# Designs tried in a protein design run: peptides against a protein of PDB entry 7AE7. Part 38

Target 1, 321 residues: chain A of PDB entry 7AE7
Amino acid sequence: KVYKDLREFLEVLEQEGQLIRVKEEVNPEPDIAAAGRAAANLGKNQPAVFFEKIKGYKYSVVTNVHGSWQNHALMLGLDKNTSTKDQFYELNRRWDKFPVPPNVVKREAAPCKENVIDKDINLFEILPLYRINEQDGGFYISKASVVTADPEYPDDFNKLNVGTYRIQVKDRDRVGIQALAMHDIAVQLEKAEAENKPLPIAITIGNNPLVTFMASTPVGYNQNEYEFVGALQDGVPMDIVKSDLYDHLYVPAGSEVVLEGHIIPRVRTVEGPFGEFPGSYSGARLQCEVKIDRITHRTNPIFENLYLGIPWTEIDYLMAL

## One batch from the design tools (peptide; aimed at target 1 K170)

Design b2_p17_6_s4 (made by RFdiffusion4, then SolubleMPNN; from b2_p17_6, 7 letters changed)
Fold by OpenDDE base, seed 4:
Structure b2_p17_6_s4 (fold): chain B 321 residues (1-321), chain A 17 residues (1-17)
Amino acid sequence: as target 1 above (321 residues)
Amino acid sequence: SREEQLEKILKAIEEAR
């Protein structure tokens, strides 16, 4: 089984008993985090948790999408009861199929293009934002697949990077991004900042689960994560589409929300604290700032966000293989 | 069961409020 988008995966999770739907209206805080903790503590078959109604918001949230070995097996299109060993074997077998180039679809065929916001941008109107941890210094987008390119080689598809980074909402149309020196985005940003140029960026939310998996998996600087997604789909290409603002950036065709913008060159603003680990907050640091210039989104977009807590949580399953 | 899991989640939400 191959998934075109998050929605197809959520349907399978629900069919397989690996998704809990909360139909009652919840408060963004503390309810979402409390539910995430509860889901993580359900033993070995941790389900995704889908919140249909969130007080003060128009759209839904889903958490713990990758929150179990069962969900991980289903992500690979395997039986939910496939052993960790067999999942690892299958992952490695498929990894050797790299590269599998993606299909570039037309804008009209891309679900992420159903709606456009290019003025009066307000992230709070599109994303049901909440504090993941009680002491977080703000609202975080913790499960985005962030697309950037090498500004020196913008047409080199092999240098297109899809990564996962800590993103704090700073304003209606601004986010802070943690670009550590070890990340490919930091190399690309350094090149842009050397010329005092903005770095084009697309922050994608609610993707095909293998896109999210690959965005959290380190690959070589000259390796494209989308070509690994095709490999992990056992040779079936994924669908990508050009961003609206940048000809050289490609986003998953099925993304729930795409935030298109730029990293502001040579600007650093306070980001954090964030509870990356239970009982430990990464201190407030000066981090990069992104201006959001355009949003595209599916009708009734689902905000996929991570729950962080004591292992084993969703992040541990994403990093385990 | 799925129902038992939902009950645990709902209980956790209630206890956190």
Scores: peptide ipSAE 0.629, ipTM 0.957, DockQ to the pose 0.955
OpenDDE base, seeds 1, 2, 3, 5: peptide ipSAE 0.574, 0.591, 0.604, 0.605; ipTM 0.948, 0.952, 0.955, 0.953

Design b2_p17_7 (made by RFdiffusion4)
Pose (drawn by RFdiffusion4):
Structure b2_p17_7 (pose): chain A 313 residues (1-149, 158-321), chain P 17 residues (1-17)
Amino acid sequence: KVYKDLREFLEVLEQEGQLIRVKEEVNPEPDIAAAGRAAANLGKNQPAVFFEKIKGYKYSVVTNVHGSWQNHALMLGLDKNTSTKDQFYELNRRWDKFPVPPNVVKREAAPCKENVIDKDINLFEILPLYRINEQDGGFYISKASVVTANKLNVGTYRIQVKDRDRVGIQALAMHDIAVQLEKAEAENKPLPIAITIGNNPLVTFMASTPVGYNQNEYEFVGALQDGVPMDIVKSDLYDHLYVPAGSEVVLEGHIIPRVRTVEGPFGEFPGSYSGARLQCEVKIDRITHRTNPIFENLYLGIPWTEIDYLMAL
Amino acid sequence: SNLEKRIEEYLEEKEEE
């Protein structure tokens, strides 16, 4: 089976006993992060946890989506009990199907274009943002796929919420931004960027894939789907940016020129906090989102947690 | 191999910092 969006994958997870629904209202901190740690601590058949009610927020949160070998196998379309070695072999075989060009769809057909917010941008009205770890510098978006511009790249970068319409980003960790970053800052011009949240599990998996192999990213997702192309749609504001047609939330914006502010600290996969450093800020110019969006976020702590599964094979 | 490559990239980034 192939998933057009996060919601089909969550449906499969729930049918397979790999998704737990929390119906009672929970506080943002520390409840969501604590549940993410506990789900990771179950050790075997760790499920995704779906929070339907978060105090003070309108929408829902899902966590630990990738955080088990059962979830990982279901992401690949295999039986949930497929051994880790057999998943490795299946990924090795599909790796060679690269490239599979994506299908470009019309705006009216992309679920991520159901709702537009073009003014008075407020991330908190859409995303139930919360603190992941006690010493984090702020509320983080820890599982976004970021699109920048065959020269289109998708990657995962931790994003700290700075204001209702502004976030932080480590721009010098996106090694295609950095030639256009010099030109843009030298000429005081903005650099367009797209932040996608709540994606097809293979899109997130591709976004965590090593940069050393300069692939085409979206063409790699079609390979992981065993030859089925993925659907992508042009962003509202920037014609050279394409986002997954099924994303729950799309934040279209730009990197603000000549601005460096304190970012962090935040958790890293080796199990420790990073330090606080001066990093770039991204201004959100537009939000498009599906009706009743789902905030797919990720808990990060002492291994093993969901990030280890996203990096393993 | 992919995991080693991710760790390698991470370490290189930390060296630059």

Design b2_p17_7_s1 (made by RFdiffusion4, then SolubleMPNN; from b2_p17_7, 12 letters changed)
Fold by OpenDDE base, seed 3:
Structure b2_p17_7_s1 (fold): chain B 321 residues (1-321), chain A 17 residues (1-17)
Amino acid sequence: as target 1 above (321 residues)
Amino acid sequence: DFFAARLAEYAALKAAE
């Protein structure tokens, strides 16, 4: 089984008894985080949790999508009861199929392009934002696949980076991003800032689960994560579409939300704290700031966000494979 | 607790598998 988008995967999770649907209206705080913690307490077979209604918001939230070995098996299109050993075997077998180039689809064929916001941008109208941890310094987007390119080689598709970074919402159209020196995005940002230029960025939310997996998996600077997604789909190319603002940035065609903008050169603002691990908060730091210039989104977009509760958390499963 | 009840139901379903 290959998934075109998050929605196809959520459907399979629900069919396989690996998704809990919460139909009742919940408070964004503390209910979403509380439900995530409760799901984590179910042991090794943790379900995704889908919140249909969040008080004060229009759209839905899903958490813990990658939160179990069963969910990982299903992500690979395997039987939900496939052993971890067999999952690793299959992952490695498929990895050797790299590269599998993606299909570039037309704008009109890409679900992520169904709606456009290019003025009066307000992230709170599109994303049901909440504090993941009680002591977080703000709202975080913790499961985005962030697309950037090398400013020196913008047309080199092999240098297109799709990564996962800590993103704090700073304003209606501003986010802070943690671009650490060990990340490929930091190399690209350094090149842009050397010239005092903005770095083009697309922050994609609610993707094909293998995109999210690969965005969380370190690869070579000259290797494209989308070509690994095709490999992990057993040789079936994934669908990507050109961003609206940038000819050199491609996003997953099925993304629920795409935030297009730029990292502001040589600007650093206070970001954090964030509870990355239970009982530990990273201190407040000066981090990069992104201006959001355009949003594209599917109708009734699903906000996929990471749950960072007690181990084993979703992040532990994402990093275990 | 609403979530505790839903999770108990889920746990019961998984235990029956």
Scores: peptide ipSAE 0.019, ipTM 0.617, DockQ to the pose 0.017
OpenDDE base, seeds 1, 2, 4, 5: peptide ipSAE 0.016, 0.017, 0.010, 0.018; ipTM 0.571, 0.430, 0.508, 0.551; seed 4 fails the geometry check

Design b2_p17_7_s2 (made by RFdiffusion4, then SolubleMPNN; from b2_p17_7, 11 letters changed)
Fold by OpenDDE base, seed 4:
Order: sequence, then C-alpha cells, then structure tokens
Structure b2_p17_7_s2 (fold): chain B 321 residues (1-321), chain A 17 residues (1-17)
Amino acid sequence: as target 1 above (321 residues)
Amino acid sequence: SFLEERLREAEALRAAE
C-alpha cells in the first residue's frame, strides 16, 4: 500500500489498532505529553495518539506516528506484524530502486493548497503548539520536513533538500531553525549568506510518512529525498507541487500545513533549550531565524509532532534502520 | 512580547492541573 498523505496513513493505523483517538478536550500542557508517555507504556505496539480537541486551539494534534515497529511496517505498506528483519530487507530492496522521480501535480490538485494565509500570519492559529517537555525553552515544531535548495543551483532538482530540523517558534510569523554544519541546509544557507541573500524555505508539516522518514534519513547532497520516497513506495512516484512563493521549491502535495518563507541572512537568535532525549537538554545556541511569509494548509489541518518520552522514542524508530 | 504571553498562558494551564 502507498499513502498519498498523512490522513491515509492515520486511517490505516486506526484500522490496524495502531492509533488511539482522544476525543475529550485536553490541555496542550501537560496532557499531550502525558498521553504520549502513557501510550508508550502500552508495550511494544506503541500506537499513534490523535488528539481531536485541544483547549485554546481549533485544530488537532497527532503524535507518535512512527513510534513502533508496527507503525514502521505499515508505513512501508507491509503487514503490521512484519519482522524487523523483513522490514529491513524490504527497505534495502526498495532503496535500490532510487531514483524514482516524483509527479509534479497542478496547484488545483494539491490538498495542501486548499487554504491560504498570506496576511496577519499567526502560527498559533494554525498549529496547536505546546511544550513537549516542561523545561523546553519554547514551543517546537519537531517533525517538519523542511525544503530548501542550493541557491547557486536552484534548478538542480538533485540538490533540492528535504530535511528534519528542530524548529522553535519565536513569534506569530517567525521560527528559529537549528541548522547544524553537518546538514545540507547549512551548506545552502552559507551560500545564501555569502551574498547576504535570504534562503527560500518551505516548512512542511503532516506528510506522507515516508516523506517524514526520508527527511530524517541522511542522503547525499546531490540526491533528492522525494526520489527515495518513490523508491520506498516500491517504484510508485510521490506527488509534489510547486511552492506558492518559489518556482524552484516543491512540497508534498498532501502536506497538512506548509509554511513558506525565508531564512533571514546573517541573523542569529537564541534557540533552545530543548529536551531531545529524556533527561537531556541541548543547550541554548544562536541559530538561524525564519520569517514565515505565506501559509497553505488543508482544511482542518492536523499538526503532526514528535513524541519524546521514554527510551525508544519516535526518533529512535526513525533512525533505527 | 507575544511569545512571552503565550508561554505565560501555557504555564497557567499547566499549573491549573
């Protein structure tokens, strides 16, 4: 099975007993994190947790989408009881199908384009933001697939990068992004900043689970993550659409939310701390700042965010293979 | 700041439980 978007995957998770739906209104803090921890305690078959109603917010949150081997098997379109060994074998077999170029769909065919916010942007109106850990320095978007390109080669699709980076909300329309030197985004930013130019960026939230997986998987600088998604879909191309602001950036057609903007050149602001692992906080550092200039989103967008709890967090499953 | 206000609101909700 191939998924077009997060919603198709969540439907399968629910059908397979790998999603808990919380229908009662919860507080953003501490209830989302607490419920995530409770779900992690249900054993090896950790379900996704879908919060339908969050106090003070209009939209829903889902967490722990990749939080088990069963969910990982289902992501690959396999039986939920597929062994880790067989999942690994299948992953490797499909990996060799790279590249599988994506389909570029028209704007009108892309669910992520259903709604547009181009003025009075407030991230808190579109995303039910919460602190994952009590000691977090702010609100984080922890499971976004961030799209950037090489500013020297903007038309080179092989240099289009889709990565996962820690994103701290800084204002209504501003986020900090942790771009470490080892990340492809840092190379691209360095080129932009050398010319004192903004780096175009699209921060995509709530994607096809294989997009999120590949965004968290290091690939070569001259390899496109979308072409790996097609490979991992066993040769079925994924659907992408051109961003609204930039001709050279493409986003998943089915994204729940797309934040389009730019990294402000030569600006660094304090980002962190963030509890990346239980009992471990990354220190506050000077990091890049993104201005959000446009939002596109699906009707009733789902905020997919990372679960951080006990050992074998969602991150561990994303990096385990 | 706007962000500080949102953080205060979040703290207030946490403290109310």
Scores: peptide ipSAE 0.442, ipTM 0.920, DockQ to the pose 0.019
OpenDDE base, seeds 1, 2, 3, 5: peptide ipSAE 0.009, 0.411, 0.374, 0.388; ipTM 0.428, 0.886, 0.850, 0.860; seeds 3, 5 fail the geometry check

Design b2_p17_7_s3 (made by RFdiffusion4, then SolubleMPNN; from b2_p17_7, 12 letters changed)
Fold by OpenDDE base, seed 5:
Order: structure tokens, then C-alpha cells, then sequence
Structure b2_p17_7_s3 (fold): chain B 321 residues (1-321), chain A 17 residues (1-17)
């Protein structure tokens, strides 16, 4: 089975008993984090948790989407009871199918383009933002697939990078992004900043689970994550669409929310702290700042965010494959 | 917590299917 978007995956998770739906209105803090911890305490078969109603917000949150081996099996379109060994075998088998080029769909065919916000941008109107950990210095977008390109080779699709980075919301239309030297985005940013140019960026939220997986999986600088997604879909291309602002950036056609903007060159602002691991807070650091210039989103967008709490965390599963 | 109890209940229901 192949998924076009997060919604198709959530439907399967629910059908397979791997999604818990919380229908009651919850407080964004501390209820979301508390429910995530509760889900982690369910043992090896940890479900995703879908919050339909969040006090003070219009839209929903889902967490712990990748939070179990069963969810990973389902992500691969396998039986939920597929052994970890067989999952790895299948993953490796499919990996050898790289590259599988994505399909570029028309704007009208892309669900992520259903709604546009190009003025008076306010992230809080689109995303039910909350502190993941009680001591977090702000609201984090922790499970975004961030799309950037090489500014020297913008038309080289092989250099199009889709990565996962720590993103703190700074203002209505601004986020901080942690671009570490080991990240491909840092290489691209360095090139842009050398010329004092903005780096175009698309921050995509709520994707096909294989996109999220590949965005969290290190690949070569000249390897496109979307082509690996197609490989992991057993040779079925994924659907991408051109960004609205940039001809050279492509986003998953099914993204729940796409934040299009630019990294402001040579600007660094304080970011953090963030509880990356239980009991471990990274200190405040100077990080890059992104100006959000345009939002596209699906109707009733789902904010997918990472569950962080008791080991095994969702990130542990993402890194274990 | 309220959530813990609900999640445990939901898990129990799933295990019974």
C-alpha cells in the first residue's frame, strides 16, 4: 500500500487500531504532551494520538505517528505485525530501487494548495502551537520536512534537499531554524549568505509518512529524498508540486501545511531552550531566522508534531531504521 | 491521568479485537 498523504496514513492507522482519537477538547498545554506520554506508556504497540479539538485553536494535532514498529510496518505498506527484521529487509530491498523520480502534479491537483494565505500571516491561526516540554523556550515545529535547494545549482533536482530541522516559532510570520554544519541546509545557506542573499525555503508539515521518514534519514547531498520516497514506495512515484514562490522548490502535493519563505541572510537570533531528550535541554543558541512569506494549506489542516517524552520516543523509531 | 486511563481503555479494546 502507498499513501498519498498523511490523511490516508492516519486512516489506515485508525483501521489497524494504531490511532487513538481524542474527541474531547484539550488544552494545548499540558494535555497534548501528557497524552503523548500516556501513549508511550502503552508499551510496544504505541498508537498515534489524534487531537480533534484544541482549546483556542481551530485545527487538529496528531502526534506519535511514527511511534511504534507497527506504525513503521504500516508506513511501509506492510502488515502491522511484520517483524522488525522483515521491515528492515523490505526497507533495504526497496532502497535499491533508488532513484524513483516523483510525479510533478499541477497546482490544481495538489491538496496542499487548497487554501492560500499571502497577507497578514499568522502561524497561530493555522497551527495549534504548544510547548512540547514544560521548559521549552517556545513553540516548536518538530516534524517538518524542510525543502531547500542549492543556490548555485537551483535547477539541479538532485541537490534539492528535504530535511528535518528543529524549528522554533518566533513571531506570527517568523521561525528560527537550527541549521547545523552537518546538515545539507547549512551548506546551502552558507552559499546564499556568502552572497548576502536569502535562501528560499519551504517548511512542509503533515506529509506522507515516508517523506517524514526520508527527511529524517541522512542521504548524500546529490541525492533527492523524494526519489528515495518513490523507492520506499516500491517503485511508485510520490506526487510533488511546485512551490508558489519559487520555481526550483517542490513540496509534497499532499502536505497539510506549507510555509514558504526565506532564511534571512546573516541574521541570527536566540533560539531555545528545547527538551530534545527527557531531562536534557539544549541551551539557548543563536540560530537562523526564516521569514514566512506565504502559506498554503489543506482545508482543516492537521498539525503533525513530534512526540517527545519517555523513551522510546518517536525520534528513536525514526532513527532506528 | 484522565488521558492515561482513556488510552489504556482504548488499548484494551484493541487487544480484545
Amino acid sequence: as target 1 above (321 residues)
Amino acid sequence: SFFQARLEEAAALRAAE
Scores: peptide ipSAE 0.021, ipTM 0.628, DockQ to the pose 0.017
OpenDDE base, seeds 1, 2, 3, 4: peptide ipSAE 0.018, 0.017, 0.014, 0.007; ipTM 0.567, 0.466, 0.522, 0.462; seeds 2, 4 fail the geometry check

Design b2_p17_7_s4 (made by RFdiffusion4, then SolubleMPNN; from b2_p17_7, 13 letters changed)
Fold by OpenDDE base, seed 3:
Structure b2_p17_7_s4 (fold): chain B 321 residues (1-321), chain A 17 residues (1-17)
Amino acid sequence: as target 1 above (321 residues)
Amino acid sequence: DFLAARLAEAAALAAAE
C-alpha cells in the first residue's frame, strides 16, 4: 500500500489498531506530553496518539506516528506484524529502485494549497503548539520536513534537500532552526550567507510518512529525498507541488501545513533549551532565524509532532532503520 | 494521571482487537 498523505496513513493506523483517538478536550500542557509518555509505556506495540481537541486551539495534534515497529511496517505497506528483519530486507530491496522521480502536480490539485495565509501570520492560529518537555525554552516543531535548495544551483533538482531539523517557535512569524555543519542545509546556508542573501525555505508539517522517514535519513548532497520516497513506495512516484513563493522549491502535495519563508542571513538568536533526550537538555545556543512569509495548509490541518520521551521513543524507531 | 490511564486503557483495547 502507498499513502498520498498523512491522513491516508492515519486511517490505516486506526484500522490496524495502531492509533488511539483522544476525543476529550486536553490541555496542551501537560496532557499531550503525558499522553505520549503513557503511549510509550504500552510496550512494543506503541500506537500513534491523535488529539482531536486541544484547549485554546482550533486544530488537532498527532504524535508517535512512527513510534513502533508495527507503525513502521504499515508505513512500508507491510503487515503490521512483519519482523524488524523482514522490514529491513524490504527497505533495502526498495532502496535499489532509486531514483524514482516524483510527479509534479498542479497547484489546484495539491491539498496543501487549500488555504493561504499571506498576511498577519500567526503560527499559533495554525499549529496547536505546546512544550514537549517541562523545561523546554519554548515550543518546538520537531517533525517537519524542511525543503531548501543550493543557491548556486537552484534548478538542480538533485540538490534539493529535504531534512529534519530542530525548530523553535520564536514569534508569530519567526522560528529558530538548528542547522548543524554536518547537515546539507548548512552548506546551502553558507552559500547564501556568503552573499548576504536569504536562503529560501519551506517547512512542511504532516506529510506522507515516507517523506518524514527520508527527511530523517541522511542521503548524498546530490540525491533527492523525494526520489527515495518513490523507491520506498516500491516504484510509485510521490506527488510534489511547486511552492508559492519559490519556483525552485517543491513541497509534498499532501502536506498538512507548509510554512514558506527565508533564513535571515547572518542573524543568530538564542534558541533552546530543548530536551532532545530524557534527562539531557541541550543548552541555549545562537541559532539561525527563519521569517515566515506565507502559509499554505489543508482545511483542519493536523499538527504532526515528534514524541520525545522515555526510550523507545519515536526518534529511536526513525533512526533504527 | 487520568489521561495516562485512559490512554493505557485505549491502547489495551486497540491491542485486544
Scores: peptide ipSAE 0.022, ipTM 0.638, DockQ to the pose 0.017
OpenDDE base, seeds 1, 2, 4, 5: peptide ipSAE 0.009, 0.009, 0.009, 0.009; ipTM 0.466, 0.549, 0.510, 0.534; seed 1 fails the geometry check

Design b2_p17_8 (made by RFdiffusion4)
Pose (drawn by RFdiffusion4):
Structure b2_p17_8 (pose): chain A 313 residues (1-149, 158-321), chain P 17 residues (1-17)
Amino acid sequence: KVYKDLREFLEVLEQEGQLIRVKEEVNPEPDIAAAGRAAANLGKNQPAVFFEKIKGYKYSVVTNVHGSWQNHALMLGLDKNTSTKDQFYELNRRWDKFPVPPNVVKREAAPCKENVIDKDINLFEILPLYRINEQDGGFYISKASVVTANKLNVGTYRIQVKDRDRVGIQALAMHDIAVQLEKAEAENKPLPIAITIGNNPLVTFMASTPVGYNQNEYEFVGALQDGVPMDIVKSDLYDHLYVPAGSEVVLEGHIIPRVRTVEGPFGEFPGSYSGARLQCEVKIDRITHRTNPIFENLYLGIPWTEIDYLMAL
Amino acid sequence: TENEELLAKLRKIRDEL
């Protein structure tokens, strides 16, 4: 099976006993992060946890989506009990199908274009943002696929919420931004960027894939789907930016020129906090989102947690 | 200090929903 969006994958997870629904209202902190750690602590057949009600918010949160070998196998379309070695072999075989060009769809056909917010941008009205770890510098978007511009790149970068319509980003960790970053800051011009949240599991998996192999990213997702191309759609504001047609939330924006502010600290996969450093800020110019969006976020702590599964094979 | 101020601002924004 191939998933057109996060919602089809969550349907499969729930049918397979790999998704737990929390119906009672929970507080943002520390409840969501505590549940993410507990789900990771179950050790075997760790499920995704779906929070339907978060105090003071309108929408829902899902966590630990990738956080088990069962979830990982279901992401690949295999039986949930497929051994880790056999999943490795299946990924090794599909790796060679690269490239599989993506299908570009019209705006009216992309579920991520159902709702538009073009003014008075407020991330909190869409995303139930919360603190992941006690010493984090702020509320984080820890599982976004970020699109920048065959020269189109998708990657995962931790994103700290700074204001209703502003976030932080480590721009010098995106090694295709950094030739356009010099030109843009030298000329005081903005650099367009797209932040996608709530994606097909293979899109997130591809976004966590090592940068050393300069692939074409979306063409790699078609390879992981064993030859089935993925659907992408052009962003509203920037014609050279394409986002997954099924994303739950799309934040279209730009990197603000000549602005450095304190970002962090935040957790890193080796199990420790990072330090606080001066980093770039991104202004959100537009939000498009599916009706009743789902905030797919990720807990990070002492290994093993979901990030280890996203990096393993 | 900067992070405490940022978190207090973010909680205020959230309480205004």

Design b2_p17_8_s1 (made by RFdiffusion4, then SolubleMPNN; from b2_p17_8, 8 letters changed)
Fold by OpenDDE base, seed 3:
Structure b2_p17_8_s1 (fold): chain B 321 residues (1-321), chain A 17 residues (1-17)
Amino acid sequence: as target 1 above (321 residues)
Amino acid sequence: SENEALLAKLEAEIASL
């Protein structure tokens, strides 16, 4: 089975008994993080947790989407009881199908374009933001697929990078991003900052589960993550759409939310702390700042966010394949 | 349902935290 978007995957998770739906209103803190910890304690068959109603917010949250081997099997369109070994063999078999070029769909055909916000941007109106860990220095977007390009070669589709980075919400229309020197985004940012230019960025949230998987998987600087998604879909191309602000950036057509903007050149602001691992907080550091200039989103967007509370966490499963 | 049983288990775990 192949999934066009997060919603098709969540439907399968629910059908397979790998998603718990919380219909009662929850407090964003501490209930979401507490439920994530509780889900981790359910044993090996950790379900996704879908919160329909969050107090003070309009939209839903889903966590722990990749939080079990069953969910990973289903992501690959396999039986939920497929062994970790057989999942690994199938992943490697499909990896050899690279490259599978994506389909570029029209703007009108892309669900991520259903709604547009280009003025009075407020991330808190679109995303049910909460502290993941009690001592976090703010709200984090921890499961975004971040799209950037090489500013020297913007039309080279092979240099289009889709990566996962730690993102702290800084204001209604600003986020901090951790672009470490070992990340492809840092190479691209260095080129932009050398010329004192903004780096165009699209932060995509709530994607096809294989997009999220590939965004967390290191690939070569001249390899496109979308072409690996097509490979992991057993040769079925994924659907992408041009960003609204930038001709050279393409986003998943089915993304729940797309934050389009730019990294502000040569600006660094305090970011953190964040509980990246249980009992371990990163120190506060000076990190890059993104201005959000446009949002596109699906109607009733689902905020997909990572659970990081107790091993085995969702990140452990994302890194284990 | 399997979902109701999982939800009840989740609620019990949340209440124990």
Scores: peptide ipSAE 0.049, ipTM 0.713, DockQ to the pose 0.023
OpenDDE base, seeds 1, 2, 4, 5: peptide ipSAE 0.021, 0.024, 0.021, 0.018; ipTM 0.631, 0.681, 0.643, 0.625

Design b2_p17_8_s2 (made by RFdiffusion4, then SolubleMPNN; from b2_p17_8, 8 letters changed)
Fold by OpenDDE base, seed 4:
Structure b2_p17_8_s2 (fold): chain B 321 residues (1-321), chain A 17 residues (1-17)
Amino acid sequence: as target 1 above (321 residues)
Amino acid sequence: SENEELLKKLEEEIAKL
């Protein structure tokens, strides 16, 4: 099985008993984080939790999508009871198929383009934002696949980076992004900032689970994560579409939400604290600031966000393969 | 349903927090 988008994966998770659907209205805080913690305590078969109704918000949230070995098996299109050993074997076998170039689809064929917001941008109208941890310094987007390119080689598809970074919401149309020196985005940002230019960015939310997996998996600077997604799909190309603002940025065609904008050059603002680990907060630091200039989204977009709790957490599964 | 059973288990674990 190959998935085009998050929705096809959530359907399979639900069919396989690996998704809990919460139909009653919940409070964003503390109910989402509490349910994530509770889901982590449901044993080894930790399900995703899908919240249909969130008080004060229009759209839904899903968490713990990668939260178990069963979910990882299903992500690979395997039987949910596939052993960890066999998952690793299959992952390695498929990895050797790299590169599998993606299909570039037309704008009209991309579900992420169903709706456009290009004025009066307000992230709170699109994303049901909540504090993941009680002591978090704000609202985080913790499971985005962030697309950037090398500003010196914008047309080199091999230098197109899809990464996962900590993103704090700062305002209606502003986010802070943690770009550490070891991340490919930091190399690209350094090049842009040397010329005092903005770095084009697309922050994609709610993707094909293999996109999210590859965005969390370190690859070489001259390797494209989408070409690994095709490899992990056993040689089936994934679908990408050109961003609306930038000819050189491509986003997953099936993304629930795409935040298009730019990293403001040579600006740093306070970001954090964030509870990356239970009882361990990263201190507040000066981090990059992104201006959101355009949003595209699917009708009734699903906000996929990371659950962070006691190990084994969703991040531990993403890092363990 | 399977969802109702899972939801019940989730609620039971939430109540322990």
Scores: peptide ipSAE 0.456, ipTM 0.933, DockQ to the pose 0.023
OpenDDE base, seeds 1, 2, 3, 5: peptide ipSAE 0.023, 0.031, 0.027, 0.022; ipTM 0.668, 0.708, 0.696, 0.636

Design b2_p17_8_s3 (made by RFdiffusion4, then SolubleMPNN; from b2_p17_8, 5 letters changed)
Fold by OpenDDE base, seed 1:
Structure b2_p17_8_s3 (fold): chain B 321 residues (1-321), chain A 17 residues (1-17)
Amino acid sequence: as target 1 above (321 residues)
Amino acid sequence: SENEELLKKLEKIKAEL
């Protein structure tokens, strides 16, 4: 089975008993993080947790989407009881299908384009933001697939990068992003900053689970993560669409939310702390700042965010395959 | 359903918070 978007995957998780739907209104804090911890305590078969109603917000949150081996099996379109060994075997078999080029769909065919916000941008109106950990220095977007390109080779599709980075909300229309020197985004940013130019960026939230998986999987600088998604879909291309602001950036057609903007050149602001692991906080650091210039989103967008709890965390599963 | 039991567990945990 192949999924077009997060919604099709969540439907399968629910059908397979791997999603809990919380219909009662919850407080963003502490209820979301507490319910995530509760789900983690259910053992190895940890379900996703979908919060339909969040006090003070219009939209929903889902957590722990990748939080179990069953969820990973289902992501690959396998039986939920497929062994980790067989999942690994199938992953490797499909990896050899690279490259599988994506389909570029028209704007009118892309669900991520259903709604547009290009003025008075307020992330809090679109995303039910909460502190993941009690000691976090702010609100984090932790499962975004961030799209950037090489500013010297913007038309080289093989240099298009889709990565996962720690993103702290800084203001209504600003986020901090952790671009480490080992990340492809840091190479691209260095080129832009050398010329004192903004780096175009699209921060995509609530994707096909294989996009989220590949964005968390290191690949070569001249390899496109979308072409691996097609490989992991057993040769079925994924659907991408051109960003609204940039002709050279392509986003998943099914994204729940797309934050389009730019990394401000040669600006660094305080980011953190963030609880990357239970009882372990990264210190405050000077990180890059993104200005959000445009939002596109699906109607009633689902905010997919990371669950951080006692190991095995969702990160442990995303990194274990 | 297994989901209803799990929901009851989550509701119980929510009530203990």
Scores: peptide ipSAE 0.019, ipTM 0.586, DockQ to the pose 0.024
OpenDDE base, seeds 2, 3, 4, 5: peptide ipSAE 0.023, 0.018, 0.013, 0.008; ipTM 0.508, 0.605, 0.439, 0.394; seeds 2, 4 fail the geometry check

